# Ledger of designs, part 34: peptides against a protein of PDB entry 3HUF

Target 1, 320 residues: chain A of PDB entry 3HUF
Amino acid sequence: MWIIEAEGDILKGKSRILFPGTYIVGRNVSDDSSHIQVISKSISKRHARFTILTPSEKDYFTGGPCEFEVKDLDTKFGTKVNEKVVGQNGDSYKEKDLKIQLGKCPFTINAYWRSMCIQFDNPEMLSQWASNLNLLGIPTGLRDSDATTHFVMNRQAGSSITVGTMYAFLKKTVIIDDSYLQYLSTVKESVIEDASLMPDALECFKNIIKNNDQFPSSPEDCINSLEGFSCAMLNTSSESHHLLELLGLRISTFMSLGDIDKELISKTDFVVLNNAVYDSEKISFPEGIFCLTIEQLWKIIIERNSRELISKEIERLKYA

## One batch from the design tools (peptide; aimed at target 1 R27 K41 I43)

Design b2_p17_1_s3 (made by RFdiffusion4, then SolubleMPNN; from b2_p17_1, 8 letters changed)
Fold by OpenDDE base, seed 4:
Structure b2_p17_1_s3 (fold): chain B 320 residues (1-320), chain A 17 residues (1-17)
Amino acid sequence: as target 1 above (320 residues)
Amino acid sequence: DEKEAKKEVEEFLKKEE
């Protein structure tokens, strides 16, 4: 989201979130959802127009800001952004930091991008929330992105956490739920005057982790916890692969269970399967190798003695 | 200019009070 602050208290000492939309900026405007009052005699009554676009798909992957357009409203002394005069037709900016000078005002408005990108685990949840979140200037998506700051966990009562959730946790993303999203949707009006009223997702995250025994105490408890072990996995999910990498596993990929030959077995401690393959192919598992699902692996990993547990299981099956 | 601008802010805030 874009946040503006200003030097010299020309914004009344307030920080303000600028959601996607259009804002008239000037001396004689009243602060509301479409106006930003700036206290200076050196600026015009209506000085500039700020237009913030909704996030692009690219913004979700890059963590780039919503496009920020600035237009001078034909003022005597113009508008500058990052020491450059705004063009007659306005200019668009993708920099994360904008120093906006209105006329001859000695104090600048500082706009900065606070990165917030929300990944969804479930397409239905994305479909439900994407529009609202985009209107908050929050990029959203389903795919893994290095720019993701938050991950929406689908609350399925009584189900194991998804691979996406596991991976999000290990990536140290802030896991949030629908309650946080609902809260975000309500703050749009309240945060106009005070950007600090933005809810802290970290509290939500802490509560989720604390109340769910399927999470380890910290990502650090799991990261590289299986260093030195080797696994083979079906080449079906990039998230699954990345998850296993974060566990410190050496990973070999295969396309079918039939591809698990003696060579692969010789270098592999266990085979990780998706639920569908695991359930359908239980009878046809290769002999002499431990096969498990990611969810089963996760249940082992969250234990403090995960290495010992896996070792015992490997040994049990090698000598069976 | 900065001192004057600060005074302008102060004067404005005092009028809104």
Scores: peptide ipSAE 0.320, ipTM 0.881, DockQ to the pose 0.151
OpenDDE base, seeds 1, 2, 3, 5: peptide ipSAE 0.314, 0.318, 0.318, 0.314; ipTM 0.879, 0.881, 0.881, 0.879

Design b2_p17_1_s4 (made by RFdiffusion4, then SolubleMPNN; from b2_p17_1, 9 letters changed)
Fold by OpenDDE base, seed 1:
Parts: sequence; C-alpha cells; structure tokens
Structure b2_p17_1_s4 (fold): chain B 320 residues (1-320), chain A 17 residues (1-17)
Amino acid sequence: as target 1 above (320 residues)
Amino acid sequence: DEKETEEEVKKKLEEEE
C-alpha cells in the first residue's frame, strides 16, 4: 500500500494510506477518499493529481508498488518528484520512495510503499476477495511467491491444516483468515485519515496460532528441526519441497514408487508421499522404509520431541 | 497560543489566493 506523510505539518501530522484511485492534491480541497489537503501558502488551491493504479499480476510476484502517477495541474511553480520536474502530461513512478515537492513548498510529501501481498490457499476464496483487495492496492494470488507477506488459510473446521498453511507458517508469512479480510474491507474509510488505523494482522495471526493446536508456538521451533535426516519425496509440488527444506531435510526426488530402489532406500531415512499415493499404494510400499504423508510428518514436527519420534519410527520399520 | 483550527487555516489560505 502507498502511505504518505509530510514534514512541517503540511499534512497536519497525519499519515494517509492511498488506495488505488485518483486524488486531487491542494490547499483548497477537503480530505476525503479523492482529495488530499496540503496546508501551505506555497501550494496552489488545486496543485496536483495523484493516480494510483491497481496492482498488476507482476506486483504479486515482485512485491513492487502500485504504479503512482503524478500530474501537475498547470501550477505556476510546478511539481517535482525525486527532485525531477513532472512532465506536462504527468509522469508515472514505480520507485518505492517518492519525495513529492509541490511548488515552492519547503516541505515534501513523502510517499513510501508498504509491501503487502496476500496469498490464498483456496481459489474460491481468491475469487471472492481478490477484487476488493486489489482496490486496497493489495496484490493477490494462489501461487507461492517470495513477495507474499500474508497467507489466507482455509477455515475448513475439523480438517488438518494444508501444506500451503504449513509452509506459510514456516516461511514466517502472517497467516490470516476470512475475518481479517472482512475487517480490512470495513476500515477502508478510517485509514484514509490515519494509516495507523490499519488492522493489525499480527493480532489476527497470534489468535489463529493460539487457538489451533496444529501450530507450534513459533516457526523457529520447526525450522531445521530434522537437520541430519534424509527423505525421498514424490515430485509433486514445489511448496512441499520447500517445506521439507525448511525442516532441514536432505531431499531426494522420485517420479514413481517403482523408482524407490535399494540405493535410494540406503540413503533415505523416510519417504514422504501425498495423501492420494499413500492411500492408494500403501499395499505396495517398499519393505524396510518408513513411508508417511506430509500431514503425518507435520503432526510429528509440531511435537517438542520430533527428532526422537522420527528416530523411533525409522528404527521400528528398519528392524521389522 | 490557541492552535489555529484546521478550518481557520483552510479559510485563511482560501482568502490569500
């Protein structure tokens, strides 16, 4: 999201979130969803137009800012952005930090990009919320991205958390729910005047973790918890691979259960399977190897003695 | 020093242009 602040009380000491849309900036405008009042005798009644575009698909993957357009409204002294005069037709900016000088005002409006990218675990929830979140200047998507800051978990009551949720937790993404998304939608007007009124996603996250026994106390309790163990996994998802890497596992990949030869077994402590393969092929598992699902692995990982539990299961099946 | 209200500042600025 774009946030603006300014020196010399020209924004009345307030920080504002600029959502996608058009803003008239000047001395003789009233602060609202489309106007930014700037208090200075050196600023024109109507001085500039700011236009913030909705996020692009690329912005979801890069964490880049919504495009920021600045147009001078034919003022005597013009507008500058990052010490450069704005062109007659306006200019567009993709920098994360903009110093906007209106006319001869000695104080600048400082615009900065606060990165917020929301990943969804469920495509139906993405379809429901994407439009509203994009209108907040929040990029949204389903695919894993290094730019993701927040993750919407699926609230299927009574089900195990998904691999996506597990991975989001371990990569220290703020896990949120539909209640937080609803709250974000309702506060849009209040955060126009004070950017500090933006809902604290960390409070939502803390509440989710506290109330769900499927989460450890912290990601740090699980990160590298299985260092020194080796696993083999079916080449199914990048997310599952990254999850196992965050556990500190050495990973070998295979394409089918038939590829699990004596050599692979000799180098592997256990095999990680998806639920479909585990349920369908359990009768054809190679002898002398511990096979489990990611969800079964997660149930072990959240325990304080995860290493001891894994070791016992490996020993049990190696001598069986 | 009564902090000039936002409205008073606005009004003065409107009158000066």
Scores: peptide ipSAE 0.031, ipTM 0.542, DockQ to the pose 0.134
OpenDDE base, seeds 2, 3, 4, 5: peptide ipSAE 0.030, 0.019, 0.025, 0.020; ipTM 0.638, 0.517, 0.535, 0.562; seeds 3, 5 fail the geometry check

Design b2_p17_2 (made by RFdiffusion4)
Pose (drawn by RFdiffusion4):
Structure b2_p17_2 (pose): chain A 301 residues (1-255, 262-274, 288-320), chain P 17 residues (1-17)
Amino acid sequence: MWIIEAEGDILKGKSRILFPGTYIVGRNVSDDSSHIQVISKSISKRHARFTILTPSEKDYFTGGPCEFEVKDLDTKFGTKVNEKVVGQNGDSYKEKDLKIQLGKCPFTINAYWRSMCIQFDNPEMLSQWASNLNLLGIPTGLRDSDATTHFVMNRQAGSSITVGTMYAFLKKTVIIDDSYLQYLSTVKESVIEDASLMPDALECFKNIIKNNDQFPSSPEDCINSLEGFSCAMLNTSSESHHLLELLGLRISTFMKELISKTDFVVLNGIFCLTIEQLWKIIIERNSRELISKEIERLKYA
Amino acid sequence: SISFDETTDPSDELVNE
């Protein structure tokens, strides 16, 4: 999401989260859902227009920002962005840091992008919530992405968690649920400061894993719990390979050395396991000679 | 107190463009 703040007291010492849409910025305008008051001698009454475009699907994967456009409103002293004068017809920016000077104001409005891309575990969930989050400047998607910051698990309807959830937990993604999304549906009309929505997501995550037999205490105890072991799988996607790597496993991908060297086969007279079955063991017992002893019992037998 | 420079206010057509 886009945020602005400034030195001096030109934004009254406050920061602001800017959603997709258009803002009029100037000396004689009141701070509302579509105006930003910036007080200085050289800033015109109505000085600049900031237009933030809604996100594209590609930004969910790249982590790129919503397109930020600035138009000078035929002002007395002009507008610059990163020291470039804004011409007529305006300019658009895809960088994550923008220093915006209005007129001759010695203090710049500093716009910066905070990473926030939300992965859903369910297509019906994505379709229901995507338009809402896109209007806030939050890219969403279903497939794996390296720019994902939050993961929405399905309602844990007294049932096992999905591989997408296990993977998000291991790569230290913040896991959230419907209740946090309901909070996000509150905020479009609001004028709120930098980092306003982020801590609630962490609180939601910390509450989800509490008293929950689908999760251990932390990603740290899960990571490298199966070190010294090895495994094999058919056409391993880079995500499943990374998931198994995070467990400390040695992996052999296949299309007398696939059998005796390899302790077990991970799926989707050899011994086979699903990741879902492997997660049950990855939690269950205590130590390294216990939580990896049940897996060592399933191999010998 | 700040003495403000005289500035020409843009038209509503330009603002609402």

Design b2_p17_2_s1 (made by RFdiffusion4, then SolubleMPNN; from b2_p17_2, 7 letters changed)
Fold by OpenDDE base, seed 3:
Structure b2_p17_2_s1 (fold): chain B 320 residues (1-320), chain A 17 residues (1-17)
Amino acid sequence: as target 1 above (320 residues)
Amino acid sequence: SIIYEEHEEPSDELINE
């Protein structure tokens, strides 16, 4: 989201969130959802127009800001952004930091981008929330992104957490739920005057982890917990591969169960499969190798004695 | 009630200097 602050008292010492939309900026406007009052004798009654665009798909992957457009409203002394005069038709900016000078005002408005990028685990939830979140200036998507700051966990009662949720947790992404999204949608008007009123997702995350026994106490409990073990996985998803890497596993990939030869078995402690392959192919598993799902692996790695548990399972199947 | 002190509107004259 865009946040504006100003030097001196020209913004009354307050920080303001700028959601996607259009704002008239000037001395003789009242602060509301479409106006920003700036208190200075050097500023025109109506000085500039700020327009914040909705997030692009690219912004989801890059963590880039919503496009910020500035137009001078034909003022005597113009408007500058980052020491450059704004053109007559207005200019658009994608920089994360903007210093906006209105006329000869000795104090600048500082706009900065606070990154918030929400990944969804399923397309149905994305479809439900994307429009609302985009109107808050929050990029949304399904795919893994290095720009992801938050991950929406799908609450299916009685189901194991998804691979996406596991990976998000290990990446130290803030896991949130529908309750946080609902709360976030209600604060839009209240944060106009005070950007500090934005809800803290960390409290939501702490509550999710505390109330769900499928999570370890911290990501650090699982990161590199399986260092020294080797696995083979079916080339199914990037998230699964990255998850296993974060566990400290040496990973070999294969395209089919038929590619699991004696050489691969000799170098592999266990095979990781997705649920669909595990359920369909369980009768045809190669002899002498431990096969498990990512969800089964997760149940082991969240235990305090995960290394001992895995070692016992490997030994049990090698000598059976 | 946020008492905004009525800062006197400075006359339009100062914008013309």
Scores: peptide ipSAE 0.026, ipTM 0.527, DockQ to the pose 0.059
OpenDDE base, seeds 1, 2, 4, 5: peptide ipSAE 0.025, 0.017, 0.021, 0.019; ipTM 0.541, 0.526, 0.562, 0.563

Design b2_p17_2_s2 (made by RFdiffusion4, then SolubleMPNN; from b2_p17_2, 9 letters changed)
Fold by OpenDDE base, seed 2:
Structure b2_p17_2_s2 (fold): chain B 320 residues (1-320), chain A 17 residues (1-17)
Amino acid sequence: as target 1 above (320 residues)
Amino acid sequence: EIEYEEHEEPSDELINA
């Protein structure tokens, strides 16, 4: 989201969030959802127009800012952004930091981009929330992104956490739920005058982790916890592969269960299968190999003695 | 001299609001 602050008292010492929308900036306007009062004799009654665009799809993957448009309102001394005079028709900016000078005012408005990108675990929740979050200047999507800052966990009561949630946790992404999104949707008007009133997602995350026994205390408890072990997996999802990599596993991929030969078994400690394949093919698993699902693996990984537990299971099936 | 863009000083009410 865009946040503005200013030098001196020209913004009354307040920081403000600029959500997507249009703002008239000037000395003789009243602060509201579409106006920004600036207190200086060097600033015109109506000096500039700021327009913040909604996030693009590209912004979700890059973590880049919503486009910031500045137009001078035909003032005597004009408007500058980053020491450059704003053109007659206005200019658009994608820089994360903007120094905005209104006329000859010795104090500048400083706009900075605070990155927030929300990944959703399921398309239904994305469909429900994306429009509202985009109107807050928050990029949203389903696909994994290096720009992702927050991950919306699917709350199905009594279900195991998804591979997406497991991976988001290990990536140290802030996991949030629908309750946080509901709260976030209500704060738009309350944060106009004070950007510090933005809700803390870390409190939501702490509560999720504390109240769910499917999470370890820290991602560091799981990262590289299986270093030195090797697995084979069916080439199913990128998230599954990346999850196993974060556990420190050496990974071999196969295309079918028929590719699990004696050579692969000799080089592999265990085989990771999706739930559908595990349930359908469990009667036909090769002898002498430990096969498990990602969910079963996760249940082992969250235990403090995960290495001992997995070693015992490997040994049990080699000698059975 | 601080060159003001507009000669009209904001009313004291707008400065204190």
Scores: peptide ipSAE 0.021, ipTM 0.514, DockQ to the pose 0.122
OpenDDE base, seeds 1, 3, 4, 5: peptide ipSAE 0.018, 0.020, 0.020, 0.000; ipTM 0.518, 0.551, 0.553, 0.335; seeds 1, 3 fail the geometry check

Design b2_p17_2_s3 (made by RFdiffusion4, then SolubleMPNN; from b2_p17_2, 8 letters changed)
Fold by OpenDDE base, seed 5:
Order: C-alpha cells, then sequence, then structure tokens
Structure b2_p17_2_s3 (fold): chain B 320 residues (1-320), chain A 17 residues (1-17)
C-alpha cells in the first residue's frame, strides 16, 4: 500500500494510507477519502491531484507498487516528484519512494510503498476477496510468488493443512485467515487519519499457529530437518518440489510409477506421491520402497524425532 | 532556522469553484 508522510508538520504529523482512487491535494481541502490537506502558505488551495491505480497482475509477482499518477492543478510554481517537474498532462510513477514537492514549499510529501501481496490457496476465496483487496491497493493471486507477504489459509474444521499452507509456512509467509481479511476491510476510514491503525497480520498469524497442532513451533524446526535423505517425487507441482527442497531432501523426479525401477529404488529412501496417485495406485506400489503422501510426510516432519520416524519406516519396508 | 517566507500560491483550479 502507499503511505504518505511529510516533513515540517505540513501533514499535521500524520501518516496516511493512499488506497486506489483520486485525491485532491491542497491547503484548503478537508481530509477525507478523496482529499489530502497540506498546511503551508506556499501551497495552493487545490494544488495537485494524486491518482493511485489498482494493482496490476504483474505487481503480484514483482511486489511493485500500484501506479502513482501526479497532476499539477495549474499552479504558479508547479509540482515536482523526485526533483523533476511534473509534466502538463501529469506523470505516472512506479518507484517505491516518491518525494513530492508542492510549489515552493520547503518540505516534501514523502510517499513510500509498503509491500503487501496476498496469495490465496483456494480460487473460490480469491474470487470472493480479490476485488476488495485490490481496492485497498493489495495485489492478489493463486500462484506462488517470491513477492507474496501473506497467505490465506482455508479454515475447514478438521481438515489437514494443504501443501500450499505448508509451503507458505516454511517460506515464512504470514499466514492469515478470513477473519483478518474481514478486519482489514473495516479500517479504510480510520487509516485516513493514522496509517498505524492497520491491523497487525503477525498477531493473527501467531494466533493461528498457537491454536493449530498441525504447525510446528517455527519454520526453522522443519527447514533442512531431512538433510541427507533422498526422495523421488512424481512431477506434479512446483510447490511440492520446493517444499521438499526446503526440508533439505535430495529430489529425483519421475513421470509415472512405471519409471520407478531398481536403480531409482537403490538411490532413494522414499517416494513422495500426491493424494490422488497414492489412493489410486496403493496396490501397484513398487516393493521394497516407502511411499507416502506430502501430508503424511508433514505429520512426520512436525515431530521432534522426525529423522528417527522416517528411518524406522524406511527400514520396515526394506525387511518386509 | 531559515524562516522561509511562505507566500500563498495561486491556483487556476480555484477559479472554477
Amino acid sequence: as target 1 above (320 residues)
Amino acid sequence: SIEYEEHEEPSDSLINE
């Protein structure tokens, strides 16, 4: 989201979030959803127009800012952004830091981008929330991205956490739920006066982890916990592969269960399968190899003795 | 402290209100 602050008390010592929309900036406007009051005698009564665009699809993958448009409202001394005079038709900015000088005011408005990108695990939840979050200047998507800061977990009572949730946790993404999204939607008016009133997602995350036994105490408890083991996986998802890499596993990929030959078995401690393949092919598993799902693997890795548990299962099938 | 003499800047956008 865009946040503005200013020097010399020209914003009355307030910080403000600029959601997507249009703002008239000047000395003789009242702070509201479409106006920003700036207190200086060097500022015109109506000096500039700021327009924040909704996030693009690219912004979700890059963590880039919503486009920031500045137009001078035909003032005597104009408007500058990063020491450059704004053109007559206005200019658009994609920099994460903007120093906005209105006329001859010795103090600048400082706009900075606070990155927030929300990944959804479920397309239905994305469809429900994307429009509202985009109107807050928050990029949203389904696919994994290095720019993701938050991950929306589906709270289905009694369901196992998804691979997406497991991976988000190990990536140290802030896991949130629908309750946080609901709360986030209510703050739009209060953050006009004080940007610090934005809900703490980290508190929500701590509460989710504390109240769910399917999570380890920290990502660090699981990262590289299986270092030295080798697995084979069906080439099904990139997220599953990255999850296994974060566990410190050496990974071999195969395209079908028929590709699991004696050579692969000799180099592999266990085979990781998705639920669909595991359930359909249980009868056809190669003899002498430990096959498990990612969810079964997750149940092992959250235990304090994960290495011993996996070793016992590997041994059990070598002697069967 | 350099006291900047602040002068009111006219804006043509105010003529249309």
Scores: peptide ipSAE 0.023, ipTM 0.586, DockQ to the pose 0.187
OpenDDE base, seeds 1, 2, 3, 4: peptide ipSAE 0.021, 0.020, 0.021, 0.020; ipTM 0.575, 0.567, 0.581, 0.570; seed 1 fails the geometry check

Design b2_p17_2_s4 (made by RFdiffusion4, then SolubleMPNN; from b2_p17_2, 8 letters changed)
Fold by OpenDDE base, seed 4:
Structure b2_p17_2_s4 (fold): chain B 320 residues (1-320), chain A 17 residues (1-17)
Amino acid sequence: as target 1 above (320 residues)
Amino acid sequence: EIEYEEHEEPSDELINE
């Protein structure tokens, strides 16, 4: 989201979130959803127009800001952004930091991009929330992104956490739920006067982790916890692969259970399967190898003695 | 006291809509 602050008292010492939309900026406008009052004798009554675009798909992957357009409203002294005069037709900016000078005002409006990119685990949840979140200037998506700051956990009562949730946790993303999204959607008007009223996702995250025994105490408890072990997995999910990598596993991929030959078995401690394959092929598992689901693996990993537990399971099946 | 340099108020050019 874009946040504006200013030097001196030209913004009354307040920070403000700028959501996607159009804002008239000037001395004689009243602060509302479409106006930003700036207090200086050097600023025109109506000085500039700021237009913030909704996030692009690219912004979700890059963590880039919503496009920020600035137009001078034909003022005597113009508008500058990053010491450059705004063109007559306006200019668009993709920099994360904008120093906006209105006329000869000695104090600048500082606009900065606060990165918030929300990944969803479930397409239905994305479909429900994407529009509202995009209108907050928050990029959203389903795919993994290095720009992802938050991850929406799908709350299914009594179910294991998803691979996406596991991976998000290990990536140290802030896991949030629908309650946080609901709260986030309500703050749009309240944060006009005070950007600090934006809800802290870390509190939500802490509550999720604390109240769910399927999470370890920290990602650090799991990262590289299985270093030195080797697994084979079905080449079906990039998230699953990345999850296993974060555990410190050496990973071999296969396309079918029939591809698990003696060579693969010789270098593999266990086989990781998806639930569908595990359930359907349970009778046809290769002899002499430990097969488990990611969810079963996760249940072992969250234990403090995960290495010992896995070692025991491997040994049990090698000598069976 | 931040001495606001009294710059001339930019003219009230009413941007006619």
Scores: peptide ipSAE 0.019, ipTM 0.579, DockQ to the pose 0.182
OpenDDE base, seeds 1, 2, 3, 5: peptide ipSAE 0.018, 0.016, 0.016, 0.018; ipTM 0.585, 0.536, 0.536, 0.583; seed 3 fails the geometry check

Design b2_p17_3 (made by RFdiffusion4)
Pose (drawn by RFdiffusion4):
Structure b2_p17_3 (pose): chain A 301 residues (1-255, 262-274, 288-320), chain P 17 residues (1-17)
Amino acid sequence: MWIIEAEGDILKGKSRILFPGTYIVGRNVSDDSSHIQVISKSISKRHARFTILTPSEKDYFTGGPCEFEVKDLDTKFGTKVNEKVVGQNGDSYKEKDLKIQLGKCPFTINAYWRSMCIQFDNPEMLSQWASNLNLLGIPTGLRDSDATTHFVMNRQAGSSITVGTMYAFLKKTVIIDDSYLQYLSTVKESVIEDASLMPDALECFKNIIKNNDQFPSSPEDCINSLEGFSCAMLNTSSESHHLLELLGLRISTFMKELISKTDFVVLNGIFCLTIEQLWKIIIERNSRELISKEIERLKYA
Amino acid sequence: EEEEFEEEIEELREELE
């Protein structure tokens, strides 16, 4: 999401989260859902228009920002963005840091992008919530992405968690649920400061894993719990390979050395396991000679 | 100079009120 703040007291010492839409910025305007008051001698009463475009699907994967556009409103002293004068017809920016000078004001409005891309575990969930989050400047998607910062698990309806959830937990993504999304549906009309929505997501995550037999205490105890072991799988996607790597496994991808060297086969007279079955063991027992002894029992037998 | 700039902002706020 986009945030602005400034040195001096030109934004009254406050920061602000800017959503997709249009803002009028100037000396004689009141701070509301569509105006930003910036007080200085050289800033025109109505000085600049900031337009933030809604996110594209590609930004969910790249982590790129919503397009930020600035128009100078025929002002006495002009507008610059990163030291470039804003021409008529305005300019658009896809960088993550923007220094915006209004008139001759010695203090710049500093706009910066905070990473926030939300992955859903369920297509019906994505379709229900995507437009809401896109209007806040939050890209969403279903497939794996390296720019994901949060993962929405399905309602844990007294049932096993999905591989997408296990993977998000291991790569240290913040896991959230419906209750946090309901909070996000509150905030479009609001004028709130930098980092206003982020801590609640961490609180939601910390509460989710508490008293939950689908999760251990931390991603740290899960990571490299199966070191010394090896495995094999058919056409391993880079995500499942990375998931198994995070467990400390040695992996051999296939399209007398696939059988005796390899301790077990991970799926989607050899011994086979699903990742769902492997997760049950990855939690269960205690030590390295216990939580990886149940997996060593399933191999010999 | 910083103090003068703060004063100017105060005066502008008063005029806008």

Design b2_p17_3_s1 (made by RFdiffusion4, then SolubleMPNN; from b2_p17_3, 7 letters changed; failed a check: too like the target's own chain)
Amino acid sequence: MKEEIKKEIEELEKELE

Design b2_p17_3_s2 (made by RFdiffusion4, then SolubleMPNN; from b2_p17_3, 8 letters changed)
Fold by OpenDDE base, seed 1:
Structure b2_p17_3_s2 (fold): chain B 320 residues (1-320), chain A 17 residues (1-17)
Amino acid sequence: as target 1 above (320 residues)
Amino acid sequence: ELEKIREEIKKLEEELS
């Protein structure tokens, strides 16, 4: 999201979130969803137009800012952005920090990008919320991205958390729910005047963790908790691979169940299988191999003695 | 420093008027 602040109290000491849309900036406008009043006699009544575009698909993957357009409204002294005069037809900016000088005003409007990218675990929820969130200047998507700051978990009551949720937790993404998304939608008007009124996602996240026994107390409790162990997995999910890496596992990949040979077994402590493969009655697991699902592994990982539990299971199956 | 800025603002206000 774009946030603006200014020196010299020209914004009345307030910080504002600029959502995608168009804003008239000047001395003789009233603060609202489409106007930014700037208090200086050195600024024209209507001085500039700011236009913030909705996020692009690329912005979801890069964490880049919504495009910021500035147009001078034919003022006597013009408008500058980052010490460069804005062109007659306006200019567009993708920098994360903009120093906007209106005319000869000695105080600048400082615009900065606060990164917020929301990943969804469920495509149906994405379809429901993407439009509204994009109108807040928040990139949204389903695919894993290094730019993701927030993750929407599926509220399926009574089910185990998904691999996506597990991975989001371990990579220290703020996990949120639909209640938080609803709250974001309702506070849009209030945050126009004060950017500090933006809902605290960390509070939502803390509440989710506190109320769900499927989460450890912190990601740090699980990160590298299985360092020194080796596993093999079917090369089906990049997210699953990254999850296992965050646990500190050495990972071998196989392309099919037929690749689970004596050599692979000799190099691995256990095999991680997806639910479909694990539940298949047609699959005879090789003797002496410890096989488990990611969900079963997670149930072990959240325990304080996870290393001991894994070791006991490995021993039990090697001597069986 | 604040006084200099105020003087500069005042000068700029006169130029805009």
Scores: peptide ipSAE 0.016, ipTM 0.413, DockQ to the pose 0.142
OpenDDE base, seeds 2, 3, 4, 5: peptide ipSAE 0.000, 0.000, 0.000, 0.000; ipTM 0.236, 0.210, 0.217, 0.231

Design b2_p17_3_s3 (made by RFdiffusion4, then SolubleMPNN; from b2_p17_3, 7 letters changed)
Fold by OpenDDE base, seed 5:
Structure b2_p17_3_s3 (fold): chain B 320 residues (1-320), chain A 17 residues (1-17)
Amino acid sequence: as target 1 above (320 residues)
Amino acid sequence: SMEELRKEIEELEKELE
């Protein structure tokens, strides 16, 4: 989201979030959803127009800012952004930091991009929330991205957490739920006066972890917890692979269960399968190998003695 | 006076337009 602050109390000492939309900036306007009052004798009644665009798909993957357009409203002394005069037709900016000078005002408006990028675990929730979140200047998507700051967990009571949720947790992404999104949607008007009124996602995250025994106490408890073990996985998803890497596993990939030969078995402690393959092929598993799902692996990893538990299962199946 | 201040504001506003 874009946040503006200013020097010399020209914004009355307030920080403000600029959601996608158009703002008239000047001395003789009242602060509302489309106006920014700036208090200085050197600023025109209506001095500039700011236009914040909705996020692009690219912004979801890069964590880039919503496009920021500035137009001078034909003022005597013009408008500058980053020490450059704004052109007559206006200019667009993709920099994360903008120093905006209105006329000869000795104090500048400082705009900075605070990264907030929300990944969704399922397409249904994305479809429900994407439009509203984009109108807040928040990029949204389904695919894994290094730019993601938040992850929406689907709160189905009694269901196991998804691989996406597991991976988001280990990546130290802030896990949120629909209640946070609902709360976020209500704050739009209040944050006009004070950007600090944005809801704290960390509080939501803490509550989710506290109330769900499927989470370990911290990501650090699980990261590299299986260092020294080797697994094989079906080449199904990049997310599953990355999850296993974060556990410190040496990973071999195979295309089918038929590719699990004696050589692979000799180099592998266990095989990780998705639920569909596990359920369909459980009768035809190769002898002498420990096969489990990611969900089963997760249940072991969240235990304090995870290494011992895995070792016991490996031994049990190698000698059975 | 408030009137002088108003005039000065109006003049400054015209110079900034």
Scores: peptide ipSAE 0.049, ipTM 0.639, DockQ to the pose 0.075
OpenDDE base, seeds 1, 2, 3, 4: peptide ipSAE 0.046, 0.000, 0.041, 0.042; ipTM 0.671, 0.276, 0.644, 0.662

